# Peptides against a protein of PDB entry 3B8E, part 184

Target 1, 230 residues: chain A of PDB entry 3B8E
Amino acid sequence: PFLIFIIANIPLPLGTVTILCIDLGTDMVPAISLAYEQAESDIMKRQPRNPKTDKLVNEQLISMAYGQIGMIQALGGFFTYFVILAENGFLPIHLLGLRVNWDDRWINDVEDSYGQQWTYEQRKIVEFTCHTPFFVTIVVVQWADLVICKTRRNSVFQQGMKNKILIFGLFEETALAAFLSYCPGMGVALRMYPLKPTWWFCAFPYSLLIFVYDEVRKLIIRRRPGGWVE

## One batch from the design tools (peptide; made by RFdiffusion4, then SolubleMPNN)

Design b1_p25_6_s4 (from b1_p25_6, 23 letters changed)
Fold by OpenDDE base, seed 4:
Structure b1_p25_6_s4 (fold): chain B 230 residues (1-230), chain A 25 residues (1-25)
Amino acid sequence: as target 1 above (230 residues)
Amino acid sequence: SLLEKLLEELKKREKLIKEFIEEEK
């Protein structure tokens, strides 16, 4: 998100604090869950035939899967961002290169795609209105990731403790999202304005996409054991 | 009840934002 912000010179879709909250808050529990899963899998896996190559392949596969999921998350976030800005009169094409004028406090006549002029304050309100739903979109997409991680487990017994960690992760992410979205002062302190409940649903198509992607991946793995998709 | 409180707070904040936007027009 931040890279696209720099490259495309669009208004900032996600604040630095929200990025930190994602990295430290939402990603921590999944990362811990994965670390435990790897540790348990390493304990339960029969001696890897070749511990160096099998570990590297597994790490690469996990990294690729998370990379792909991360791309879907980013797409979901940007979709929500562009929808909000479009609803406020800024079409995606118009946002390209707009940052310089957008962030200039002295320019109070920035035109939207419909010729409406926006003051600096109004623009910042819209910008900060985008931060919360972008964050929430990521959280909702991460719910799908956590559920997918749950369904990847073959062992019902291992599903129990891991389910608790996943459930805890879901609650933590949701609680963090609720806190950042609805706690008084977050609009000023974190540049996260309140989120309309409708924006929570903007992430659902992307969550579904992740589910479909994972099911297709699993199906390919089942049909071609030892394939590159494992 | 928590959801209702959150929704109420959201509505209050939304109203404030709208009022602010209207005042700045």
Scores: peptide ipSAE 0.013, ipTM 0.293, DockQ to the pose 0.012
Fold by OpenDDE base, seed 5:
Structure b1_p25_6_s4 (fold): chain B 230 residues (1-230), chain A 25 residues (1-25)
Amino acid sequence: as target 1 above (230 residues)
Amino acid sequence: SLLEKLLEELKKREKLIKEFIEEEK
């Protein structure tokens, strides 16, 4: 997200507080849940034929999978960001290169895509309005990610939702998202303005995409053991 | 380290924005 922010010179899509909440609040419990999760029967039953190469391959594959999931998460967040800004009069094309003027306190006449002038304060309100939905989008996408990461090879439907720690993690991140989104004073204190409930649904297509992607990936792995998609 | 640097820079920006908002009140 930050790389795109820098490269595209768009207004900041994600606040520091939201990043910290993701790193410390939403990702920690899931990571712990994965650590305590019993290794899939496939991992325990297959002695690596070559322990050196097979371990290395598995690490690379996990890294690739997480990288791809992270990319989909970022896309989901940016989609939400662009939708919000578009609803406020800033089309995506207009946002390109706008950051310099957007962040300038002395410019109070930044025009949107429709010729409306925005003060610095108004722009910052809109920017901060994006922070909460972006965060919530990440959380909703993480639901799918966590469920997916529970299994390496088996379908989620086969393994089920028996991990209490994972379930707790899902509730924790959702509760945190709800708290940050709707608690009074968060707009001032954390620069996270209240989220319209409709924005929770904007992430669902991406969650579904991640889910489908992983199920397809796992299906390919099951059908072609030792393939490049591991 | 890169993420930390980015976070630090963002925190600096956040601080500046807070200060600005407080000055305009």
Scores: peptide ipSAE 0.013, ipTM 0.281, DockQ to the pose 0.014
Fold by OpenDDE base, seed 1:
Structure b1_p25_6_s4 (fold): chain B 230 residues (1-230), chain A 25 residues (1-25)
Amino acid sequence: as target 1 above (230 residues)
Amino acid sequence: SLLEKLLEELKKREKLIKEFIEEEK
């Protein structure tokens, strides 16, 4: 997300606070849940034929899978960001290069895609309005990731939601997202303005994409046991 | 690191926004 912000020179889609909330609040519990699930997962039960090479391959595959999921999460967040800005009159193409003027407090006549002028304050309100949905989008996509990561080889449908740690992680992320989205004062304290409940659904296509991606991955692993995807 | 530079830039911007919000009150 941050790389696109720099490269495209768009208004900041994620505040520092939202990044911190993601890293400290939403990513920690998933990481812990995954660490515990790795201990339970049959992946450890297969004695690596070659402990050095097979461990390295497995670590690489895991890191690649997480990297890909992280990319999908970022795309989901950006999608939500662009949708919100578009609804407020800023089309994605207009946002390119707009950051300099957007962040200039002395420019109070930044035009949107429809010629409406936006004061610095109004722009910052819209920017901060994007932070919460971006965060929520990441959380909703992480739900899919957590549910998916629970079962590295089996379909999510085959292994029920029996992991208490996973359920706790999902609850914590959801509670944090709800707190940040709806608690009074978050706009001032965290620069996360309240989110309309409808924006929670903007992440669902990306959550579905992650589910489909992982189910396809698992299907490939099941059909080709011992392949490079394991 | 690139991340640290980004964080510093973000913090700088955050500070500027806070100052602006405080000046308008």
Scores: peptide ipSAE 0.014, ipTM 0.300, DockQ to the pose 0.014; fails the geometry check
Fold by OpenDDE base, seed 3:
Structure b1_p25_6_s4 (fold): chain B 230 residues (1-230), chain A 25 residues (1-25)
Amino acid sequence: as target 1 above (230 residues)
Amino acid sequence: SLLEKLLEELKKREKLIKEFIEEEK
């Protein structure tokens, strides 16, 4: 998300603090839960023939998987961002290069795609209105990711939700998202304005897409053990 | 480190949030 902000020179879609809340708040507990589950799974597996190479391959595969999922999360967040700005009169094409004028406090006549002038305060309200749904979108997509990452080969339906730490992580992420979205003062403290409940559902198609993608991937792995998809 | 600065900023914001919640009660 931040890279696209720099490259496209668009208004900031997600605040630095919100990014930190994702990285430190929402990703840590899931990562710990996955580490415990992997440790339990590895105890059940035969010792790797070559611990160094097999560990390296596994770390690379995990890193690539997390990287891909992170990209899908970013795409979901940006989709929500562009929808909100478009709803407020700023089409995606108009946002390109707008950051300089957008962030200038002395410019109070920034025009939207329809010729409406926006004051600095109005622009910042719209910007901060995007932060919350972007964050929520990432959290909702992370739900799917966490559920998916629980199993390497088996369907989520086969192993079930037995990991209490994973369940706790999902609740923690959801509670954090709800707190940041609806707690009074978050608009001032974190630049996250209250979110309409309907925006929670905007991320569900992406979560479903990730879920379907992973189930298909796992199905392919089950049908073709040792394939490149593993 | 960048991480330490970010953690400090998070702690400051957490404090502000707590203070705000207390003021709104």
Scores: peptide ipSAE 0.000, ipTM 0.237, DockQ to the pose 0.014

Design b1_p25_7_s1 (from b1_p25_7, 20 letters changed)
Fold by OpenDDE base, seed 2:
Structure b1_p25_7_s1 (fold): chain B 230 residues (1-230), chain A 25 residues (1-25)
Amino acid sequence: as target 1 above (230 residues)
Amino acid sequence: SLELLKKLLEELLKLLKELLEKYLK
């Protein structure tokens, strides 16, 4: 998120403190829960043919899984960010390069995509309004991603939700998201304004899409083992 | 990486300064 902010020169979608809360809070418990997940029965039953190559493959798979999850989460957050800004008159194309004028306190006539002028205070309210939904979207997408990453090959319906640590991690993450979204003072401390309940549901279609995509991917892998989709 | 770290630190310092100004006023 921060890299995209710098490269695209868009208004900051997520505050630095909130990024730290994601990295240290929301990602840690789920990552631990996945570490304690029982390895897929098929992986454990296969004796390592070559310990060196199999270790490298496992490390690459873990790295790819974490990297892909992070990218998908970021995409979900950015989707919500762009939806909120578009609803307030700022189309995604118009946001490119706008950061310099957006962050300038002396410019009070920044135009949106429809020619409406925005004061610095109004712009900052919209920016901070994006922070909470962006964070919540990441959490909601993480629900799907954690369920997806539970198994590489097997369907979630085949493996089931037997990992109590994973379930606890999902509840803890949700509780943290609710706390950060609705606790008084978070708007000042973390630049996270209170979230309308409707914004919790904005991420659900995206989470469902990811879930369906992964189930289809897993189905293809099961039907064509050793294909390019792995 | 260093420039990114510098920008992150600058933003953190800016946030801290804003917080301090808000609470010390």
Scores: peptide ipSAE 0.000, ipTM 0.179, DockQ to the pose 0.025
Fold by OpenDDE base, seed 3:
Structure b1_p25_7_s1 (fold): chain B 230 residues (1-230), chain A 25 residues (1-25)
Amino acid sequence: as target 1 above (230 residues)
Amino acid sequence: SLELLKKLLEELLKLLKELLEKYLK
């Protein structure tokens, strides 16, 4: 999210403190939980031939997987961001390069896509209105990501959700999202305004898509062992 | 917002279906 903010010069979609909350509060416990997940039965049967090479390959695969997951999460968040701004009169194309004028406190006549002028305060309200839904979208997408990352080959239905730490992580991230979204004072402290409950559902299609994609991917791996998808 | 979401979902589902069909052949 922050990289796209810099590259596209768009208004900040997610506050720095909120990003830190994602990194420390949302990702850490799930990452630890995955480290304690039971290895797939097929992986346990293969003795590591070269521990150094196998460790490097595994670290690279894990890094790439987390990188891809992070990109999908960011895409979901940005979708929510663009929807909210579009509903407030700022089309995605109009946001390109707008950051400089958007963040200038002395410019109180920034025009939206429909010619309406926005004061600095009004713009910041809209910006902060995006922060909470963006964060919640990431959390909801992360539910699917955490569930699918448990296994490389087996479906979630085959492996099951026996890891209590993972379940705790899912609960923690959801509770944190709810707290940040609805606790009084978060608008001042974290620049996160209260979220309408309906916005929680905006992320579900993405979570479902990721889940279906991964289940199909795993199905292909099971049907064609040793394929390039694996 | 719901219409935009629906449209995006439909496009994503279409892309997913195309990808699946490509890899399942």
Scores: peptide ipSAE 0.000, ipTM 0.261, DockQ to the pose 0.030
Fold by OpenDDE base, seed 5:
Structure b1_p25_7_s1 (fold): chain B 230 residues (1-230), chain A 25 residues (1-25)
Amino acid sequence: as target 1 above (230 residues)
Amino acid sequence: SLELLKKLLEELLKLLKELLEKYLK
């Protein structure tokens, strides 16, 4: 998100504090849950053909998979961001290069895509309105991430949702998202304004996409063991 | 108790924000 902010010179989609809330609040319990997750039975039963090479390959493949998932997650967040800004009169094309004027407190006549002038205060309200939905989008997409990370080769349908810690993590991150979205004072404290409930659903297509992506990936792995897709 | 916890959390988050703005920008 920050890289796109710099490269595209768009208004900041997600604040640093919100990122910390994701890292410390949302990711911690899931990470613990994964650490306590029993290794997939098929992975544990396979003797490594070459312990040194196979371990390195697996680590690279895991890193690539998580990188791809992270990209989809980021795309989901940005999609939500652009939809909200578009709803407020700022089309994505118009946002390109707008950051300089957007962040200038002395410019109170920044025009939107429809010629409406926005004061600095109004612009910041819109910017902060994007923070909560972006965060919530990350959380919703992360539901799928947590579910898919439970298994390497087996489908979620095969492994099931038996890890109580993982389930707790899902509730925890959702509760945190709800708290940050609807708790009074979050607009002042974190620049996270209340979110319309409909925005929770904006991320669902991306969550589904990640889920489908991983299921397809796992299916390919099962059909072609030892392939580059692992 | 929940209100107090909420308030404390808000204050903590505010402080964190201030620290981040000061040192990470």
Scores: peptide ipSAE 0.000, ipTM 0.180, DockQ to the pose 0.018
Fold by OpenDDE base, seed 1:
Structure b1_p25_7_s1 (fold): chain B 230 residues (1-230), chain A 25 residues (1-25)
Amino acid sequence: as target 1 above (230 residues)
Amino acid sequence: SLELLKKLLEELLKLLKELLEKYLK
Protein backbone atom coordinates (compact mmCIF):
# COMPACT_ATOMS: atom_id res chain seq x y z
CA PRO B 1 0.00 0.00 0.00
CA PHE B 2 2.71 2.46 0.92
CA LEU B 3 4.68 1.67 -2.23
CA ILE B 4 1.68 2.42 -4.42
CA PHE B 5 1.20 5.64 -2.50
CA ILE B 6 4.77 6.68 -3.29
CA ILE B 7 4.77 5.50 -6.91
CA ALA B 8 1.38 6.90 -7.85
CA ASN B 9 1.83 10.02 -5.71
CA ILE B 10 -1.78 9.84 -4.57
CA PRO B 11 -3.30 11.06 -1.30
CA LEU B 12 -2.52 8.79 1.64
CA PRO B 13 -5.14 6.03 1.68
CA LEU B 14 -4.25 4.68 5.11
CA GLY B 15 -2.71 6.34 8.14
CA THR B 16 0.38 5.02 9.88
CA VAL B 17 -1.48 4.27 13.09
CA THR B 18 -4.15 2.42 11.15
CA ILE B 19 -1.46 0.37 9.41
CA LEU B 20 -0.07 -0.55 12.81
CA CYS B 21 -3.52 -1.58 13.97
CA ILE B 22 -3.82 -3.85 10.93
CA ASP B 23 -0.38 -5.36 11.28
CA LEU B 24 -0.48 -5.89 15.02
CA GLY B 25 -4.18 -6.19 15.75
CA THR B 26 -5.95 -7.82 12.83
CA ASP B 27 -3.27 -9.86 11.08
CA MET B 28 -1.74 -11.63 14.07
CA VAL B 29 -4.57 -13.99 14.99
CA PRO B 30 -5.36 -14.88 11.38
CA ALA B 31 -1.68 -15.58 10.74
CA ILE B 32 -1.56 -17.85 13.77
CA SER B 33 -4.75 -19.54 12.62
CA LEU B 34 -3.15 -20.34 9.28
CA ALA B 35 -0.20 -21.88 11.08
CA TYR B 36 -2.57 -24.27 12.84
CA GLU B 37 -4.59 -25.01 9.73
CA GLN B 38 -4.38 -28.64 8.77
CA ALA B 39 -1.84 -28.74 6.02
CA GLU B 40 -3.38 -29.80 2.78
CA SER B 41 -2.85 -33.53 2.45
CA ASP B 42 -0.85 -33.02 -0.72
CA ILE B 43 1.76 -30.88 1.05
CA MET B 44 2.27 -32.71 4.33
CA LYS B 45 1.61 -36.36 3.48
CA ARG B 46 4.79 -36.55 1.50
CA GLN B 47 7.55 -37.15 3.95
CA PRO B 48 10.25 -34.70 3.07
CA ARG B 49 12.30 -36.75 0.66
CA ASN B 50 15.02 -34.17 0.85
CA PRO B 51 14.68 -31.93 3.92
CA LYS B 52 16.75 -29.14 2.40
CA THR B 53 14.92 -28.91 -0.91
CA ASP B 54 11.51 -29.51 0.62
CA LYS B 55 12.10 -26.82 3.23
CA LEU B 56 13.10 -24.40 0.52
CA VAL B 57 10.03 -25.25 -1.53
CA ASN B 58 7.85 -24.82 1.52
CA GLU B 59 9.42 -21.47 2.34
CA GLN B 60 8.85 -20.32 -1.22
CA LEU B 61 5.26 -21.49 -1.11
CA ILE B 62 4.66 -19.70 2.20
CA SER B 63 6.32 -16.56 0.89
CA MET B 64 4.18 -16.60 -2.23
CA ALA B 65 1.03 -17.17 -0.20
CA TYR B 66 1.73 -14.25 2.15
CA GLY B 67 2.74 -12.07 -0.76
CA GLN B 68 -0.45 -12.86 -2.63
CA ILE B 69 -2.62 -12.25 0.43
CA GLY B 70 -0.97 -8.90 1.04
CA MET B 71 -1.39 -7.88 -2.58
CA ILE B 72 -5.05 -8.89 -2.63
CA GLN B 73 -5.71 -6.97 0.58
CA ALA B 74 -3.97 -3.92 -0.80
CA LEU B 75 -5.97 -4.10 -4.02
CA GLY B 76 -9.20 -4.35 -2.07
CA GLY B 77 -8.29 -1.39 0.09
CA PHE B 78 -7.30 0.72 -2.88
CA PHE B 79 -10.50 -0.23 -4.65
CA THR B 80 -12.54 1.12 -1.74
CA TYR B 81 -10.30 4.18 -1.54
CA PHE B 82 -10.86 5.01 -5.20
CA VAL B 83 -14.61 4.47 -4.87
CA ILE B 84 -14.86 6.89 -1.95
CA LEU B 85 -12.73 9.53 -3.60
CA ALA B 86 -14.63 9.18 -6.85
CA GLU B 87 -17.89 9.67 -4.95
CA ASN B 88 -16.40 12.86 -3.56
CA GLY B 89 -15.48 14.09 -7.02
CA PHE B 90 -11.92 12.79 -7.38
CA LEU B 91 -11.58 10.29 -10.20
CA PRO B 92 -8.63 7.86 -10.00
CA ILE B 93 -6.85 9.46 -12.94
CA HIS B 94 -7.12 12.87 -11.32
CA LEU B 95 -5.53 11.57 -8.11
CA LEU B 96 -2.32 10.63 -9.91
CA GLY B 97 0.30 13.19 -8.97
CA LEU B 98 -2.12 15.15 -6.79
CA ARG B 99 -0.41 14.35 -3.47
CA VAL B 100 1.93 17.31 -3.46
CA ASN B 101 -0.91 19.77 -3.77
CA TRP B 102 -3.17 17.64 -1.60
CA ASP B 103 -0.83 17.69 1.38
CA ASP B 104 0.06 21.36 1.04
CA ARG B 105 -1.84 23.25 3.71
CA TRP B 106 -1.29 26.53 1.90
CA ILE B 107 -3.16 25.40 -1.20
CA ASN B 108 -6.86 25.76 -0.56
CA ASP B 109 -8.10 25.61 -4.13
CA VAL B 110 -7.30 22.07 -5.23
CA GLU B 111 -9.81 21.20 -7.89
CA ASP B 112 -11.59 17.89 -8.20
CA SER B 113 -12.48 16.21 -11.48
CA TYR B 114 -15.53 18.47 -11.78
CA GLY B 115 -13.80 21.76 -11.06
CA GLN B 116 -14.92 22.07 -7.44
CA GLN B 117 -12.31 23.64 -5.20
CA TRP B 118 -11.35 21.88 -2.00
CA THR B 119 -9.75 23.52 1.00
CA TYR B 120 -6.99 21.77 2.89
CA GLU B 121 -9.36 20.95 5.72
CA GLN B 122 -11.96 19.53 3.37
CA ARG B 123 -9.32 17.40 1.66
CA LYS B 124 -8.09 16.04 4.97
CA ILE B 125 -11.62 15.18 6.01
CA VAL B 126 -12.17 13.17 2.84
CA GLU B 127 -8.74 11.57 3.22
CA PHE B 128 -9.52 10.51 6.77
CA THR B 129 -12.93 9.35 5.63
CA CYS B 130 -11.06 6.86 3.44
CA HIS B 131 -9.01 5.40 6.30
CA THR B 132 -11.83 3.56 8.05
CA PRO B 133 -13.32 2.02 4.90
CA PHE B 134 -9.85 1.01 3.75
CA PHE B 135 -9.26 -0.74 7.04
CA VAL B 136 -12.66 -2.41 7.03
CA THR B 137 -12.13 -3.51 3.43
CA ILE B 138 -8.87 -5.18 4.41
CA VAL B 139 -10.69 -7.06 7.15
CA VAL B 140 -13.50 -8.16 4.84
CA VAL B 141 -11.07 -9.21 2.12
CA GLN B 142 -9.05 -11.04 4.75
CA TRP B 143 -12.10 -13.17 5.51
CA ALA B 144 -12.08 -14.41 1.96
CA ASP B 145 -8.30 -14.75 1.86
CA LEU B 146 -8.23 -16.82 5.01
CA VAL B 147 -10.92 -19.11 3.68
CA ILE B 148 -9.13 -19.42 0.34
CA CYS B 149 -5.74 -20.06 1.92
CA LYS B 150 -6.99 -23.16 3.68
CA THR B 151 -6.44 -25.11 0.51
CA ARG B 152 -4.21 -24.80 -2.52
CA ARG B 153 -5.79 -27.42 -4.72
CA ASN B 154 -9.01 -28.40 -3.01
CA SER B 155 -12.13 -26.31 -3.14
CA VAL B 156 -13.24 -24.47 -0.02
CA PHE B 157 -16.39 -26.53 -0.24
CA GLN B 158 -14.34 -29.68 0.21
CA GLN B 159 -12.16 -28.44 3.05
CA GLY B 160 -14.86 -26.69 5.06
CA MET B 161 -14.44 -24.43 8.08
CA LYS B 162 -12.82 -26.85 10.49
CA ASN B 163 -10.30 -24.53 12.09
CA LYS B 164 -11.85 -23.06 15.23
CA ILE B 165 -8.89 -20.72 15.64
CA LEU B 166 -9.58 -19.29 12.20
CA ILE B 167 -13.21 -18.69 13.10
CA PHE B 168 -12.14 -16.99 16.31
CA GLY B 169 -9.68 -14.86 14.37
CA LEU B 170 -12.41 -13.76 11.98
CA PHE B 171 -14.59 -12.66 14.89
CA GLU B 172 -11.71 -10.91 16.62
CA GLU B 173 -10.66 -8.91 13.58
CA THR B 174 -14.28 -8.00 12.87
CA ALA B 175 -14.78 -6.87 16.46
CA LEU B 176 -11.59 -4.82 16.30
CA ALA B 177 -12.70 -3.28 13.01
CA ALA B 178 -16.05 -2.37 14.53
CA PHE B 179 -14.39 -0.93 17.63
CA LEU B 180 -11.95 1.20 15.66
CA SER B 181 -14.70 2.32 13.30
CA TYR B 182 -17.39 3.26 15.82
CA CYS B 183 -15.77 3.90 19.19
CA PRO B 184 -15.98 7.57 20.17
CA GLY B 185 -12.66 9.36 19.95
CA MET B 186 -11.18 7.15 17.22
CA GLY B 187 -11.65 9.93 14.71
CA VAL B 188 -9.36 12.14 16.75
CA ALA B 189 -7.00 9.48 18.04
CA LEU B 190 -6.59 7.37 14.90
CA ARG B 191 -8.06 9.68 12.26
CA MET B 192 -10.66 7.03 11.56
CA TYR B 193 -14.06 8.56 11.12
CA PRO B 194 -17.19 6.48 11.75
CA LEU B 195 -18.16 4.33 8.82
CA LYS B 196 -21.64 4.08 7.42
CA PRO B 197 -22.81 0.47 7.56
CA THR B 198 -23.26 0.47 3.78
CA TRP B 199 -19.51 0.73 3.29
CA TRP B 200 -18.98 -2.66 4.89
CA PHE B 201 -20.56 -4.14 1.80
CA CYS B 202 -18.26 -2.37 -0.65
CA ALA B 203 -15.63 -5.06 -0.17
CA PHE B 204 -18.01 -7.99 -0.67
CA PRO B 205 -18.02 -7.89 -4.47
CA TYR B 206 -14.24 -7.84 -4.40
CA SER B 207 -14.10 -10.72 -1.95
CA LEU B 208 -16.51 -12.66 -4.12
CA LEU B 209 -14.36 -12.01 -7.18
CA ILE B 210 -11.28 -13.21 -5.36
CA PHE B 211 -13.14 -16.28 -4.21
CA VAL B 212 -14.33 -17.06 -7.74
CA TYR B 213 -10.87 -16.39 -9.14
CA ASP B 214 -9.25 -18.72 -6.65
CA GLU B 215 -11.81 -21.47 -7.19
CA VAL B 216 -11.30 -21.21 -10.94
CA ARG B 217 -7.54 -21.26 -10.46
CA LYS B 218 -7.78 -24.34 -8.28
CA LEU B 219 -10.07 -26.00 -10.79
CA ILE B 220 -7.52 -25.37 -13.52
CA ILE B 221 -4.70 -26.71 -11.36
CA ARG B 222 -6.72 -29.86 -10.74
CA ARG B 223 -7.45 -30.30 -14.43
CA ARG B 224 -3.90 -29.55 -15.56
CA PRO B 225 -1.51 -30.85 -12.95
CA GLY B 226 2.00 -29.57 -13.57
CA GLY B 227 0.84 -26.60 -15.58
CA TRP B 228 2.40 -23.17 -15.32
CA VAL B 229 -0.51 -21.98 -13.15
CA GLU B 230 0.92 -23.85 -10.15
CA SER A 1 -22.64 5.77 -6.47
CA LEU A 2 -23.75 2.31 -7.51
CA GLU A 3 -22.81 3.17 -11.07
CA LEU A 4 -19.28 4.06 -10.12
CA LEU A 5 -18.99 0.89 -8.10
CA LYS A 6 -20.31 -1.02 -11.09
CA LYS A 7 -17.76 0.55 -13.41
CA LEU A 8 -14.92 -0.14 -11.02
CA LEU A 9 -16.10 -3.71 -10.58
CA GLU A 10 -16.26 -4.12 -14.33
CA GLU A 11 -12.72 -2.86 -14.65
CA LEU A 12 -11.60 -5.15 -11.88
CA LEU A 13 -13.34 -8.06 -13.56
CA LYS A 14 -11.66 -7.19 -16.80
CA LEU A 15 -8.27 -7.10 -15.12
CA LEU A 16 -8.95 -10.39 -13.40
CA LYS A 17 -10.04 -11.92 -16.67
CA GLU A 18 -6.91 -10.70 -18.38
CA LEU A 19 -4.81 -12.09 -15.57
CA LEU A 20 -6.65 -15.38 -15.74
CA GLU A 21 -6.18 -15.57 -19.47
CA LYS A 22 -2.52 -14.77 -19.08
CA TYR A 23 -2.06 -17.47 -16.47
CA LEU A 24 -4.24 -20.03 -18.25
CA LYS A 25 -2.36 -19.89 -21.53
Scores: peptide ipSAE 0.000, ipTM 0.294, DockQ to the pose 0.036

Design b1_p25_7_s2 (from b1_p25_7, 20 letters changed)
Fold by OpenDDE base, seed 2:
Structure b1_p25_7_s2 (fold): chain B 230 residues (1-230), chain A 25 residues (1-25)
Amino acid sequence: as target 1 above (230 residues)
Amino acid sequence: SLELLKKLLEELLKLLKELVEKFLE
């Protein structure tokens, strides 16, 4: 999010403290949960190969999985961010390069995509209104991502939800999201204004899409082992 | 393992609270 902020010069979708909450609060417990996941039945049935090569492959797979999860989560967050700003009159294309004027306290006539002028205070309210939904969207998408990344090749329906640590991580992450979204003072402390219940559901179609996509991907991998889709 | 995870979570929340308090100063 911060890199996209710098490159695209868009309004900041997440505050620094909120980013730290994601990195330390939401990512760590799920990562630990995945570390305790049982090995896939198909992997366990395979005879040991070259230990050096297999270790390298596993490390690469883990690194790639975590990197992909982070990218997908960021995409979900940015989707929600752009939806909220679009609902307030700022289309994505109009946000490009707008940051300089957006952050200037002396400019009180920043125009949206429809010619409506926004004061600095109004812009900051909209910016801070995006922080909580962006964060919650990451959490909701992470539910699907964690379930997806539980297995490389097997369907979730085949492997099952036996990891109690994963289940605990999902509840913990949800509780943290609810706390940060609704606890008094979070608007001042974290620039996270209270979230309308409707925004919890904004990420659900995206999570479902990713879930369906991954199940289809896994189905293709099972039907065509060694394909480029891996 | 769950108890350890709970303890780690509690410690993390404590650190987060301290960070927020420092940010509010």
Scores: peptide ipSAE 0.000, ipTM 0.206, DockQ to the pose 0.019
Fold by OpenDDE base, seed 4:
Structure b1_p25_7_s2 (fold): chain B 230 residues (1-230), chain A 25 residues (1-25)
Amino acid sequence: as target 1 above (230 residues)
Amino acid sequence: SLELLKKLLEELLKLLKELVEKFLE
């Protein structure tokens, strides 16, 4: 998110403190939960076909899958960001290169895509309104990520939800998101204004996309054992 | 916003389906 902010010179979609909350708050418990995840039965029983190469290939494929999931998460966040700004009169194309003027407190006549002038204060309100939904989008997408990370080959339906730590991680992320979204003072402290409940649903399609992606990937692995997708 | 999201999801799912079909061939 921050890299795109710099490269595209768009208004900041997610605050640095909020990014820290993702890294230290939302990602820590899930990462721990994955460390204590029960080994997948097929992983435990499967002997490597080629011990010299299969491990490296598998690590690369896992890394690639996580990288792809991370990209989907980022896209989900940015989608939510652009939707909110568009609803407030700033179309995505108009945001390109706007950062300099957007962040200049002395410019109080920044025009939106429809010619409406925005004061610095008004712009910052809209910006901070985007921070919370962006964060919540990441959290909701992470629900899917956590669930799919339980297995390499087996469907989520086959492996089940047995890890209590994973379940706790899901609740912890959700509770943190709710706290940051609705606790009084978060607008000042974290530049995260209260989130309308409807915005929680904006991330659901991306969560579903991740689930579908992973289930399809696993299906391919099951149908083509030893394939390049494994 | 929800309609746009739905459309985006549908397009992404279509693309995913196409990719899956290519991999299953």
Scores: peptide ipSAE 0.000, ipTM 0.248, DockQ to the pose 0.031
Fold by OpenDDE base, seed 5:
Structure b1_p25_7_s2 (fold): chain B 230 residues (1-230), chain A 25 residues (1-25)
Amino acid sequence: as target 1 above (230 residues)
Amino acid sequence: SLELLKKLLEELLKLLKELVEKFLE
């Protein structure tokens, strides 16, 4: 997210506080849940053919898979960001290069895609309006991520939702997202303005994409054991 | 708003597809 902010020179989609909430609030419990997740039966029972090479390959494949999921999460967040800005009159193409003028408090006549002029205060409200839904989008996409991370080869339909810690993690991150989105004063304290309930659903297509992606990946792994897709 | 959302979704899905293809190569 931060790299796209720099490269595209767009208004900041995610604030520091929201990043901290992700790292400390939403990621910690899920990470613990995954640590306590029962090992996938086929992975842990299968002796590595070559412990040195197979371990290294597996670590690389895991890293790539998480990297891909992270990219999908980022895309989901940016999707929500662009939709909100578009609803407020700023089309994605107009946001390119706008950051300099956007962040200048002395410029009070920044035009949107429809010729409406925005004051600095108005622009910051819109920017902060994006923080909450970006965060919520990440949380919603993390639901899928957490579920798919339970297994490497088995389908979610085969493994099920047996880990109570994982379920607790899902509720915790959702509750945190709801609290940050709707608790009075969060707009002032955390620059997270209230979110329309409809924005929770904006991330669902991306969650579905993650599920489909992972199920397809796992299907390929099951059909071609030892392939590059593991 | 729904049409705009649909258009943006389609564009992002295209980008996602391209990204996935690049990672698979």
Scores: peptide ipSAE 0.000, ipTM 0.295, DockQ to the pose 0.041
Fold by OpenDDE base, seed 3:
Structure b1_p25_7_s2 (fold): chain B 230 residues (1-230), chain A 25 residues (1-25)
Amino acid sequence: as target 1 above (230 residues)
Amino acid sequence: SLELLKKLLEELLKLLKELVEKFLE
C-alpha cells in the first residue's frame, strides 16, 4: 500500500502506524501459530532428498505464493479505498498525482471530480476514513490467508483446525481490528476513524477468493504431485 | 459500491476459473 502511494502519487490509503499495527499486531501471532502447526500426513511419509535444493525450491515457492496472496490483499484494500473516495467525489483517475496538492495545508480549494472544492481538513477526514476500511479489509483477507497457510497440499477440511494458537491468532487480529475501528480517540491517535459495520463485509469476497484459489491450487498439487504449482 | 463489488468479484472468479482450467489441462 505504501509503495503504491509513492509510485502513483495518490493520497495515502493507509497510515504508517496502521501498517505497523498490521505487521506487528496481526501478523506476528499468526506467524507464531504456524510454527506449532502439525505436520501434514503426506510430508511425514516423504523420504528426505537433497536438503539444500529441496529447501531452496520450497522457500522460493512459498515466497511466491505469499507474495501473490499479499498482492490480492492489497488489491482488496485499494478497492475499498477507491470506492470510498469515489463516493466522496474523487474518481480513481482524478487521484493520480493529486497527493502534492492533497497534503498541502495551504491549499483549501482542491477540486474533486465534480468540481466541488475541498478544504485541507475535509480532505484529511476523507483520507482517514479510508484507513480503517483498508485495515479491516486486510484483516478479513488474512483470515483466509492464515487458514490456507496451515498446509501445503492438504485441504483445510482434511487437516482440520486443531491448532489453538491459530484460533487465538484469528481472534486476536479480529479483536485488534475492532478495537482500532471503534475505540474512541483512534481518529486522533492513529488517524483511523470509526467504521460502519457493513464495511466488514466488503472484504469477504476477497477472503473467499483466496480460500478458493488455495483450495484449487492444493487440489492441483494432489492430482499432479511434483508439479511446479507445488 | 455493492454492485461494483459484485462485478469485481464476478470478474475475479472468472479469471480464477480460467486459471484453474489452464492448470488442469
Scores: peptide ipSAE 0.000, ipTM 0.242, DockQ to the pose 0.030

